Peptides against a protein of PDB entry 5OOQ. Designs and how they scored, part 122

Target 1, 227 residues: chain A of PDB entry 5OOQ
Amino acid sequence: YREDVRQVVTHPANALSFLQPGRLVEISVNGKDNYGWGAVVDFAKRINKRNPSAVYTDHESYIVNVVVNTMYIDSPVNLLKPFNPTLPEGIRPAEEGEKSICAVIPITLDSIKSIGNLRLYMPKDIRASGQKETVGKSLREVNRRFPDGIPVLDPVKNMKIEDEDFLKLMKKIDVLNTKLSSNPLTNSMRLEELYGKYSRKHDLHEDMKQLKRKISESQAVIQLDDL

## One batch from the design tools (peptide; made by RFdiffusion4, then SolubleMPNN)

Design b2_p20_7_s2 (from b2_p20_7, 6 letters changed)
Fold by OpenDDE base, seed 3:
Structure b2_p20_7_s2 (fold): chain B 227 residues (1-227), chain A 20 residues (1-20)
Amino acid sequence: as target 1 above (227 residues)
Amino acid sequence: DEEKKKLAEEATSEVIPLVE
């Protein structure tokens, strides 16, 4: 369900209006490289000059430039091309114990894990000397102020996503979250039913498979504890 | 478009100045 929510939230029709300069977003590239919270510089529609007929998915149709402060220091940042979301080999976040630097990276909407309710006052020219580092310092300060994480925008209350199917999904998630605290097995079954209904309407079959897997894993853990 | 901009501004809890 979280992935389904993410797909709706990061859809251009919903996300772009909230990607103002300085907007904090949580970044995960290719589902593997977690850069943490970064700050939006700008965004543009993805244009392939070599193949103007190229059709991108909705989530890949825009490029968002973001400042991150978690880039591995030895990453070949000089090979980064503006508005090219295909990152060169070696571009990755610093691991534990490694030094990091600030960098501007181009990402797709699909690489946005969450959109925060905070915004940084961005410099006019982020490419000017020292500006990326200043933003990086601000990101560190924000992380210090919010040790439990930056508050994420509420898709309904803040983003005003009013799609009926989405609202139903959110209600189901809320119900499941409430029930999981009382009866994990019953809540998992209900969540699966809710996701199934949403998936049928929006062809979210992949998310349903993931949910089924999680339910199965949770049931397995419970069975082990009962043994 | 203006309504969306307003919503985006309302959704922003805080604009944090840069720390020098």
Scores: peptide ipSAE 0.616, ipTM 0.948, DockQ to the pose 0.791; fails the geometry check
Fold by OpenDDE base, seed 4:
Structure b2_p20_7_s2 (fold): chain B 227 residues (1-227), chain A 20 residues (1-20)
Amino acid sequence: as target 1 above (227 residues)
Amino acid sequence: DEEKKKLAEEATSEVIPLVE
């Protein structure tokens, strides 16, 4: 059920508006490599230059650049490719007793475990010397201030996910947490229905965003011509 | 979009400055 909720929360139609620069997100790559809480730098729609016709799933259709402070020190960070969420071999978080460094890693929405209610004031240029480390220090301070974990956004109250099926899912989870009686099959079917609905919303959102960009670009061109 | 931006801002409990 938690995974079902995560899939809805991290869907582009819901998550992207909350991925402002500095937004704290909990990162787990491939469900195995836990980097802990990182800070969002930016995000962009995933584009495959080698295969422009490549179709990605909704959760893999965007790349989110995040600053983490838990990268293993001997990880081949120099092999990281911008906007390539397929991480090179050896890129991993530091284990207990290992030294860590700060790094900017590209991840997919599927690698977001949680979205926090906190943001860091991000530097204008994260690539500038020392900026990643500054963000890393801030992340450590946040973790110190919140030893029980950074508060997670409420999908209903904060994110205003009002889909009826999702609300029913949340109620079922609440009941299950109380009674430990779940029908996983029923929940899975409902999740698929939700994904179908969100896929449609995502398409509309992207269309609207593209339209807004075109309008903005057209207005900018007009203003330049009037100058 | 503006409503979503507003919602995202309202959802933010704190914007923490960088530690110098």
Scores: peptide ipSAE 0.613, ipTM 0.949, DockQ to the pose 0.602
Fold by OpenDDE base, seed 1:
Structure b2_p20_7_s2 (fold): chain B 227 residues (1-227), chain A 20 residues (1-20)
Amino acid sequence: as target 1 above (227 residues)
Amino acid sequence: DEEKKKLAEEATSEVIPLVE
């Protein structure tokens, strides 16, 4: 269900109005290259000059240029072309222990994992020397200020997505979340209290508490993965 | 669309200045 929500949120009819310059978006390219949070520069409808008859899916029909500060330092960034989302080989985020640089990369809407509620005040000319690095510094500062993550736009409250099927999906997710959070925890707490009252051994009580927590966590993870 | 623009602005919690 999580992917279903993402598909609706990142659809052009919903996403484009929220992709103003400076909008923070979480970027994942090809489902494996996670660049983290970047800042939108601009976007345009995808046009293939070499193949004008090319038909793109809705999520691939627009190109979004974004500044990221997690580009691997040895990536061939000089081969990047604005508004060409087909990235050259070797373009990837830095892994742990590797150095990173700032870069402007063209992505499709399908590469947007989340849309944040924050914007950066973007420079007028991002291509000017030092500008993307300045944005990169700002991205680092934002990440520092929000260690638990940048707040994501609420699809219903903020984006005003009013599609009936989508609303039903959201309600279903809420019900599942309630079931996953309240029922297992409540049952675990009750079981802990019961064992605490009847168990003469403190060690047994603690062991049961730990076991209940592990079971609850495992079940929650399984259910969350199904969403 | 002006309505969508307004909505997008309302959805923005903060516009953060660039760090110098």
Scores: peptide ipSAE 0.613, ipTM 0.948, DockQ to the pose 0.809
Fold by OpenDDE base, seed 2:
Structure b2_p20_7_s2 (fold): chain B 227 residues (1-227), chain A 20 residues (1-20)
Amino acid sequence: as target 1 above (227 residues)
Amino acid sequence: DEEKKKLAEEATSEVIPLVE
C-alpha cells in the first residue's frame, strides 16, 4: 500500500503545491538509485520540443530540479541536461565508501519517494559558484539534526488529501501498522502456549526462541511489503 | 492558487537557513 499512497501523494494535483523552492524530498530514481533527501530548486511542465506530440503519464509530466549531495564523484555530471529527466549513463548516487558531490538533477514526480515537512532557504541562483555546495552542507546538517529521519508530510493532515478512497486506504494502512506492531508479541505468546509444555530441554527452548524471531521477522517483512 | 499556497506553508514545520 505504500506505493499506492506514493502514487496519490506524488500526483501533480497533490504534489506540485508542496514543491516550493527548498522543499526537502526523498529521491529514488529507477527504483534503485537512492539519492536520499534533496532540496527542490524548481519545477516545470515537461515539454518535448523535438516531439511536441509526446504524451507523458501524470507522474512523468513534470520535471523537478533538485539539489542532492549524494552524487557519485565520478558521475558524468557535465552531461546532465537541464529539464531532461533521462539521466546519462553513469549518473548515480555514491555507494558506501565512495565519495560524493553536490549536483542539481532533473527528476520526474515518479522519482519522489517522500515529501518532507522541512524547507531550506534557497539561494536566488543555485548555479552560482558554491551555491549547490552550500545547499549540500545544509542537507548534511538537517540529516544530523534528524537522525531518525526527516518527518514526512501527512497526506491527510498536512496535504489535505480528502478523497474518500484514499482515506479508506489510509485507514487500512493504519490497521496494518497496528497489526505489525502487535503481531510479534501475539505470535510469541501463541508459540509459548503451544510449545511451552514440551520445551523442557535447553535445545528445544533455544529452537523455539529462534523460531519466534524468524516468524516475527518474516511477518514484519511480509506486512511491510503489503503496505 | 492562494489556498494551496497557504496549505503548503502551513505544512512546513521549519524553514532552515543555509549554513556558511
Scores: peptide ipSAE 0.610, ipTM 0.948, DockQ to the pose 0.824

Design b2_p20_7_s3 (from b2_p20_7 with E1S E4A E6K A13S I15V)
Fold by OpenDDE base, seed 4:
Structure b2_p20_7_s3 (fold): chain B 227 residues (1-227), chain A 20 residues (1-20)
Amino acid sequence: as target 1 above (227 residues)
Amino acid sequence: SEEAEKLAEEATSEVIPLVE
């Protein structure tokens, strides 16, 4: 059931508005590689220039760039491809006893385990020398301040996910909390129905993002003219 | 949307400055 909740929370219609720069997110790539809490740099709609007709699932349709401070030091980070969430072989978090470094990695929404209620002030240019390390230092400080873990956004109270079926799911989880090991709604018709309800909201969000981008671009042009 | 942004801001408990 936790996975079912995660699927709803990380759906673009719900998650994207909470992925502002600096938002802390817990990252697990392919349900295997746990990078811990990272900080969102930005996100963009996934575009395959080689295959423009490529259709992605909702959870794979966006790329989120995140700063992590748990990258294995000997990982081939130089092989990371911008805007490619398919990570090269050898890209992994450091294990116990291994040294880690800071890295910016592209992930899909499906690789977000949790969305935290905290944000970091992000540098204007994360690619500038030393900036990702500064963010990494801040992540360590946050982990120090929150030894019991970073608080996760409440899907209902904070994210205002108020779909009736979702609420029923949450109630069921509350009742079965101690025994939850299965995800019966994963890939179920019920979950698909829930996603269907979010389709319109997702479209509106994308339209809004595009509009904001256009406004920002226009403002940038104006600033250039003012020089 | 503006409403969504407001909601996201309200959901944020703290914005933490970068450590110098």
Scores: peptide ipSAE 0.602, ipTM 0.947, DockQ to the pose 0.623; fails the geometry check
Fold by OpenDDE base, seed 1:
Structure b2_p20_7_s3 (fold): chain B 227 residues (1-227), chain A 20 residues (1-20)
Amino acid sequence: as target 1 above (227 residues)
Amino acid sequence: SEEAEKLAEEATSEVIPLVE
């Protein structure tokens, strides 16, 4: 279901209006190369000059240029071509313990994992010396400010995706989350504890009633003897 | 569209300046 939501959110009809310069987006290329949160530079309709008749899926029909600060330092970034989402071999994020650099990479909408509710003020010319690094520094600062993650746009409240089928999907997800959060075992244990307490309270109450009756009967017998 | 732009701006919680 999460993938279904992502497909709807990243569809051009929904996503493009939120891909302003500086918009923070979470990037995963080819389902394995996680670059983390980057900043949108711009986007354009994908045009294949070599094959003008090429037909792309909706999610591959646009190219989004993004600044990332997690590019592996030894990646052949010089081979990157603007508006070519087919990345050269060796272009990858840095792994743990590896050094990273800032880079502008062209991605498709399909490579967007999430769209954040934050934007950065972007430099006028990202290709100017030092500008990518400045954006990279800002990305690090944002990550520092949001250790639990950058807030993601709400598809319904923020993006106003009001398709009935999508709303039904969201409701189903909410129901499932509620069911999963309601640990049936925990609830059953709690019910057993409550039942145990109730049972003990009931037993004590009944015992007290019996004692009161015995006392009353004993007093009645004493009164008969005094007469 | 202008409406879409407005919506996108409303959805933005913060525009963060670049760190110098």
Scores: peptide ipSAE 0.594, ipTM 0.945, DockQ to the pose 0.736
Fold by OpenDDE base, seed 5:
Structure b2_p20_7_s3 (fold): chain B 227 residues (1-227), chain A 20 residues (1-20)
Amino acid sequence: as target 1 above (227 residues)
Amino acid sequence: SEEAEKLAEEATSEVIPLVE
């Protein structure tokens, strides 16, 4: 269900109006490379000059340029091509223990995991010396201020997505979340019941083993008497 | 559209200045 929601939220008809400069978005490229929260620079419709007849899916039809502060320091960022979402080999987020740098990367809408309710004031020229790093510093500060995570836009309340099927989906998710929140106690009770049953079975099993041992000992004594 | 821009602004809880 979460992926279904993401597909609706990141559809151009819904997402583009919320991708103003400075909008914070959570980025996952190809479902593998998680860059965390970045800041939108701009976006443009994807145009293939070499193949003008190229047909892209809705989620791949726009390119969003975003500043990230989690780029691996040794990534070949010089090979990044503006408005080319096909990233060169070696472009990846820093792993644990690795150093990171700030970079502007072009991504598709499909690489947006979530859209936040926060924006940064963006510099007029992000390519100017030190500007990416300034944005990166601001991203770190935001993460510090929101240790529980940056609030995500509500698709219905904030984005005003009014599709009937989507609303039904959201209601189902809400009901499921309510059930999950109410079931910890039931699950705890069930766990206690299961543990109690397991304990009883174990006790019975031990009792049966002891009884079998006693029977075997008694039979051994009888056999000794018969020997 | 102007309506879309207004909606996006209303959805924004805070615009945070850059840290120097």
Scores: peptide ipSAE 0.597, ipTM 0.945, DockQ to the pose 0.775
Fold by OpenDDE base, seed 2:
Structure b2_p20_7_s3 (fold): chain B 227 residues (1-227), chain A 20 residues (1-20)
Amino acid sequence: as target 1 above (227 residues)
Amino acid sequence: SEEAEKLAEEATSEVIPLVE
């Protein structure tokens, strides 16, 4: 059920609005590599230039660039490809006793475990020397200030996910926390129906983003003509 | 959308400055 909630929360229709620069997110790549809390740099729709007809799932259709401070020091970070969420072999978080460094990694929405209610002020150019390390220091400070963990956004109160089926799911989870009696398979079938609804909302969001881009491009052209 | 941005801002409890 926690995974079901995560799937809804991290769906583009819900998550993207909360992935502003500096937003703290908890990162688990491929359900195995836990990087802990990182800070969002930016995100973009996943585009395969080699295969423009490539179809991605909703949770894999966006690339989120995040700063983490838990990258294993000997990881081949130089092999990281911008906007490629398929991480090179050897890219992993530091284990206990290992040294870590700060890195910017591209992840999919599916790699977001939770979205926090905190943001960091982000530098304008994260690629500039020392900037990712500064963000990393800030992440450590945040973890120090919140020893019980960074507060997670409430899907209903904060994210305003008002879908009736989702609310029913949340109620069931609350009941299950008290009674482990409900069949998870029945809830998964309803989740597919929920995703269908969110997919429609996502299409609208992308349309709005495209419109904003067109407006920005038009304004840029006007500015160039004025120069 | 402006509404979505407002919602995201309202959801943010604190914006923390970078440690120097």
Scores: peptide ipSAE 0.594, ipTM 0.946, DockQ to the pose 0.627

Design b2_p20_7_s4 (from b2_p20_7 with E2K E4K E10K A13S I15V)
Fold by OpenDDE base, seed 4:
Structure b2_p20_7_s4 (fold): chain B 227 residues (1-227), chain A 20 residues (1-20)
Amino acid sequence: as target 1 above (227 residues)
Amino acid sequence: EKEKEELAEKATSEVIPLVE
């Protein structure tokens, strides 16, 4: 059920508006490599230049650039490709006793474990010398201030996910939290329907965003011509 | 879209400055 909630929360229709620069997110790549809490730099729609017709799942359709301070020091960070979420072999978080460094890594929405209610004031240019390390220091300070973990956004109260099926899911989770048995609803027809609704909602949102951009661009061109 | 941005801002409990 926690995974089901995560899938809903990290869906583009819900997550993207909360991925402002500096937003703290908990990162787990491929469900194995836990980088802990990182800070969002930016995000963009995933584009495959080699295969423009490539179709990605909703959770893989965006690339989120995040600063992490837990990258293993000997990781081949130089092999990282911008906007490529397929991380090279050897890119991993530092284990206990290993030294870590700060890095910007491209991840998909599917690699977001949680979205925090905190943001860092991000530098204007994260690629400038020393800026990643500054963010890394800030992340360490945040972790120090919140030893029990960074507070996670409430999907209903904060994110206003008001879908009836989602609310029913949340109620079921509350009931199951009192029980030792977890029956994941990931394979339920109900979740597929819910994801279908979010997919449609996302498409509408993207269409509106594109329309607004076109209008803004057209207005900007008109203003430039009047100048 | 503006409403979503406002919602996201309201959802932010604190914006923490960078440690100098």
Scores: peptide ipSAE 0.530, ipTM 0.932, DockQ to the pose 0.596
Fold by OpenDDE base, seed 3:
Structure b2_p20_7_s4 (fold): chain B 227 residues (1-227), chain A 20 residues (1-20)
Amino acid sequence: as target 1 above (227 residues)
Amino acid sequence: EKEKEELAEKATSEVIPLVE
């Protein structure tokens, strides 16, 4: 059920508005590499220039660039390609006893374990010398201030995910947490329906956004011609 | 869109300055 909630929360229709620069997110790549809490730099829709017809799942359709302070020091960070979420071999978090460095890594929405209620004031140019380290220091400070963990956004109260099926899911989780009853509510079928709804809403929203951009660009061109 | 931005801002409890 936690995974089901995560899938809904990290869906583009829900997550993207909360991925402002500096947003703290908990990162787990491929379900194995836990980088801990990182800070969002930016995000972009995933575009495959070599295969424009490539269709990605909703959770893989966006790339989020995040600063982490837990990258293993000997990781081949120079091989990281911006906007390529397929990480080179050897890119991993530092284990206990290993030294870590700060790095910007591209991840998919599916690699977001949780979205925090905190943001860092991000530098204007994260690629400038020392900026990643500054963010890294800030991440350490945040972790120090919140030893029990950074507060996670409430999907209902904070994110206002008000879908009826999702609310039912949340209620079921609450009941399970309180009763410790293992009744597997096979909500898998309902999740697919939820994803379908979110996908449709997201597609419409993106279409509208693209249209607005085109209109704005057209207006900008007109203004340039009038000068 | 503006409503979503406002929601995201309201959801932010604190914006923490960078440690110099």
Scores: peptide ipSAE 0.533, ipTM 0.934, DockQ to the pose 0.605
Fold by OpenDDE base, seed 1:
Structure b2_p20_7_s4 (fold): chain B 227 residues (1-227), chain A 20 residues (1-20)
Amino acid sequence: as target 1 above (227 residues)
Amino acid sequence: EKEKEELAEKATSEVIPLVE
């Protein structure tokens, strides 16, 4: 269901208005290369000059240029072509222990995992020397300020996606999350607490019965002594 | 289009300045 939500959110009809310069977006290329949160530079409709008859899916019909600060340092970034989302071989995020650099990469809408509610104030010329690094520093600062993650736009409240089927999907997800939060384990813990309370009540009731029997026996002995 | 732009601006919680 998360993928279904992502497909709706990243559809051009919904996403493009939220891809202003500086918008933070979470990036995953080819489902494997996670660049983390980047900043939108601009976007354009994908045009294939070599094959004008090329038909792209809705999610592949636009190219978004984004600044990332997680590019592997030895990636052939010089081979990156503006507005070409087909990345050269070797273009990848840095892994743990590897050094990273800032780069502008062209991605499709399908490569957007999430759209954040934050924007960076972008430089006028991102291609100027040092500007990418400045944006990269700002991205690091944002990640530092939001250790639990950058807040994601709410598709309904923030993006005002009012499609009936989408709303039904969101309701189903909410119900499932509620059911999952009502884990059988949580219910079992509540059952154990309930059984514990019943056990304590039963013990108290038995103690009271024993006490009443002892009092009755003592009264019977007193009546025998008074005869 | 103008309504979508306004919506996108409203959806922005903060515009963070660049760290110099």
Scores: peptide ipSAE 0.538, ipTM 0.932, DockQ to the pose 0.706
Fold by OpenDDE base, seed 2:
Structure b2_p20_7_s4 (fold): chain B 227 residues (1-227), chain A 20 residues (1-20)
Amino acid sequence: as target 1 above (227 residues)
Amino acid sequence: EKEKEELAEKATSEVIPLVE
């Protein structure tokens, strides 16, 4: 059931509006590489220039750039490609006793374990010298302030996911947490129904984003003509 | 979209300034 909740929370229709610059997210890549809490830089719809006809799942259809402070120091970070979530071999978090560095890594929505209720003030240009390290220091400070963990957004109260089927799922989870005797049943069929509803919301979000970009571009052109 | 932005802002408990 925990994974079912994560799938709903990290769906583009729900997650994208909460991935503002500086949003803290907990990162786990391929269910193996735990980078801990990182800070969102930005996100973009995944586009394959070499194969424009590529179709991605909903959870793989966006790339989120995040700053992490747990990258293994000897990781080949120079091989990281912008907007390519397929990480090179050797890119991994530092293990116990290893030194870590700050890095910006591209991840998919599927690599988000949790979305926190905290944000960092982000620098205007994260690529500028020393900026990612500054963010890394801030991440350490946050972890110091919250030794019991960074508070996670409540999907109902904070994210306002009010789909009836999702609410039923949450109620079942609450019952199971209280009554541990019941085995969790797969909700795969229910998730498919939920995804159908979220797909429509996702389309609207993308349309609005495209419209905003078009307006901004048009304004920029007008300003250039006026100069 | 504006409504979603407002919701996301309300969901933020604290914005923490950068150290240094």
Scores: peptide ipSAE 0.532, ipTM 0.934, DockQ to the pose 0.604

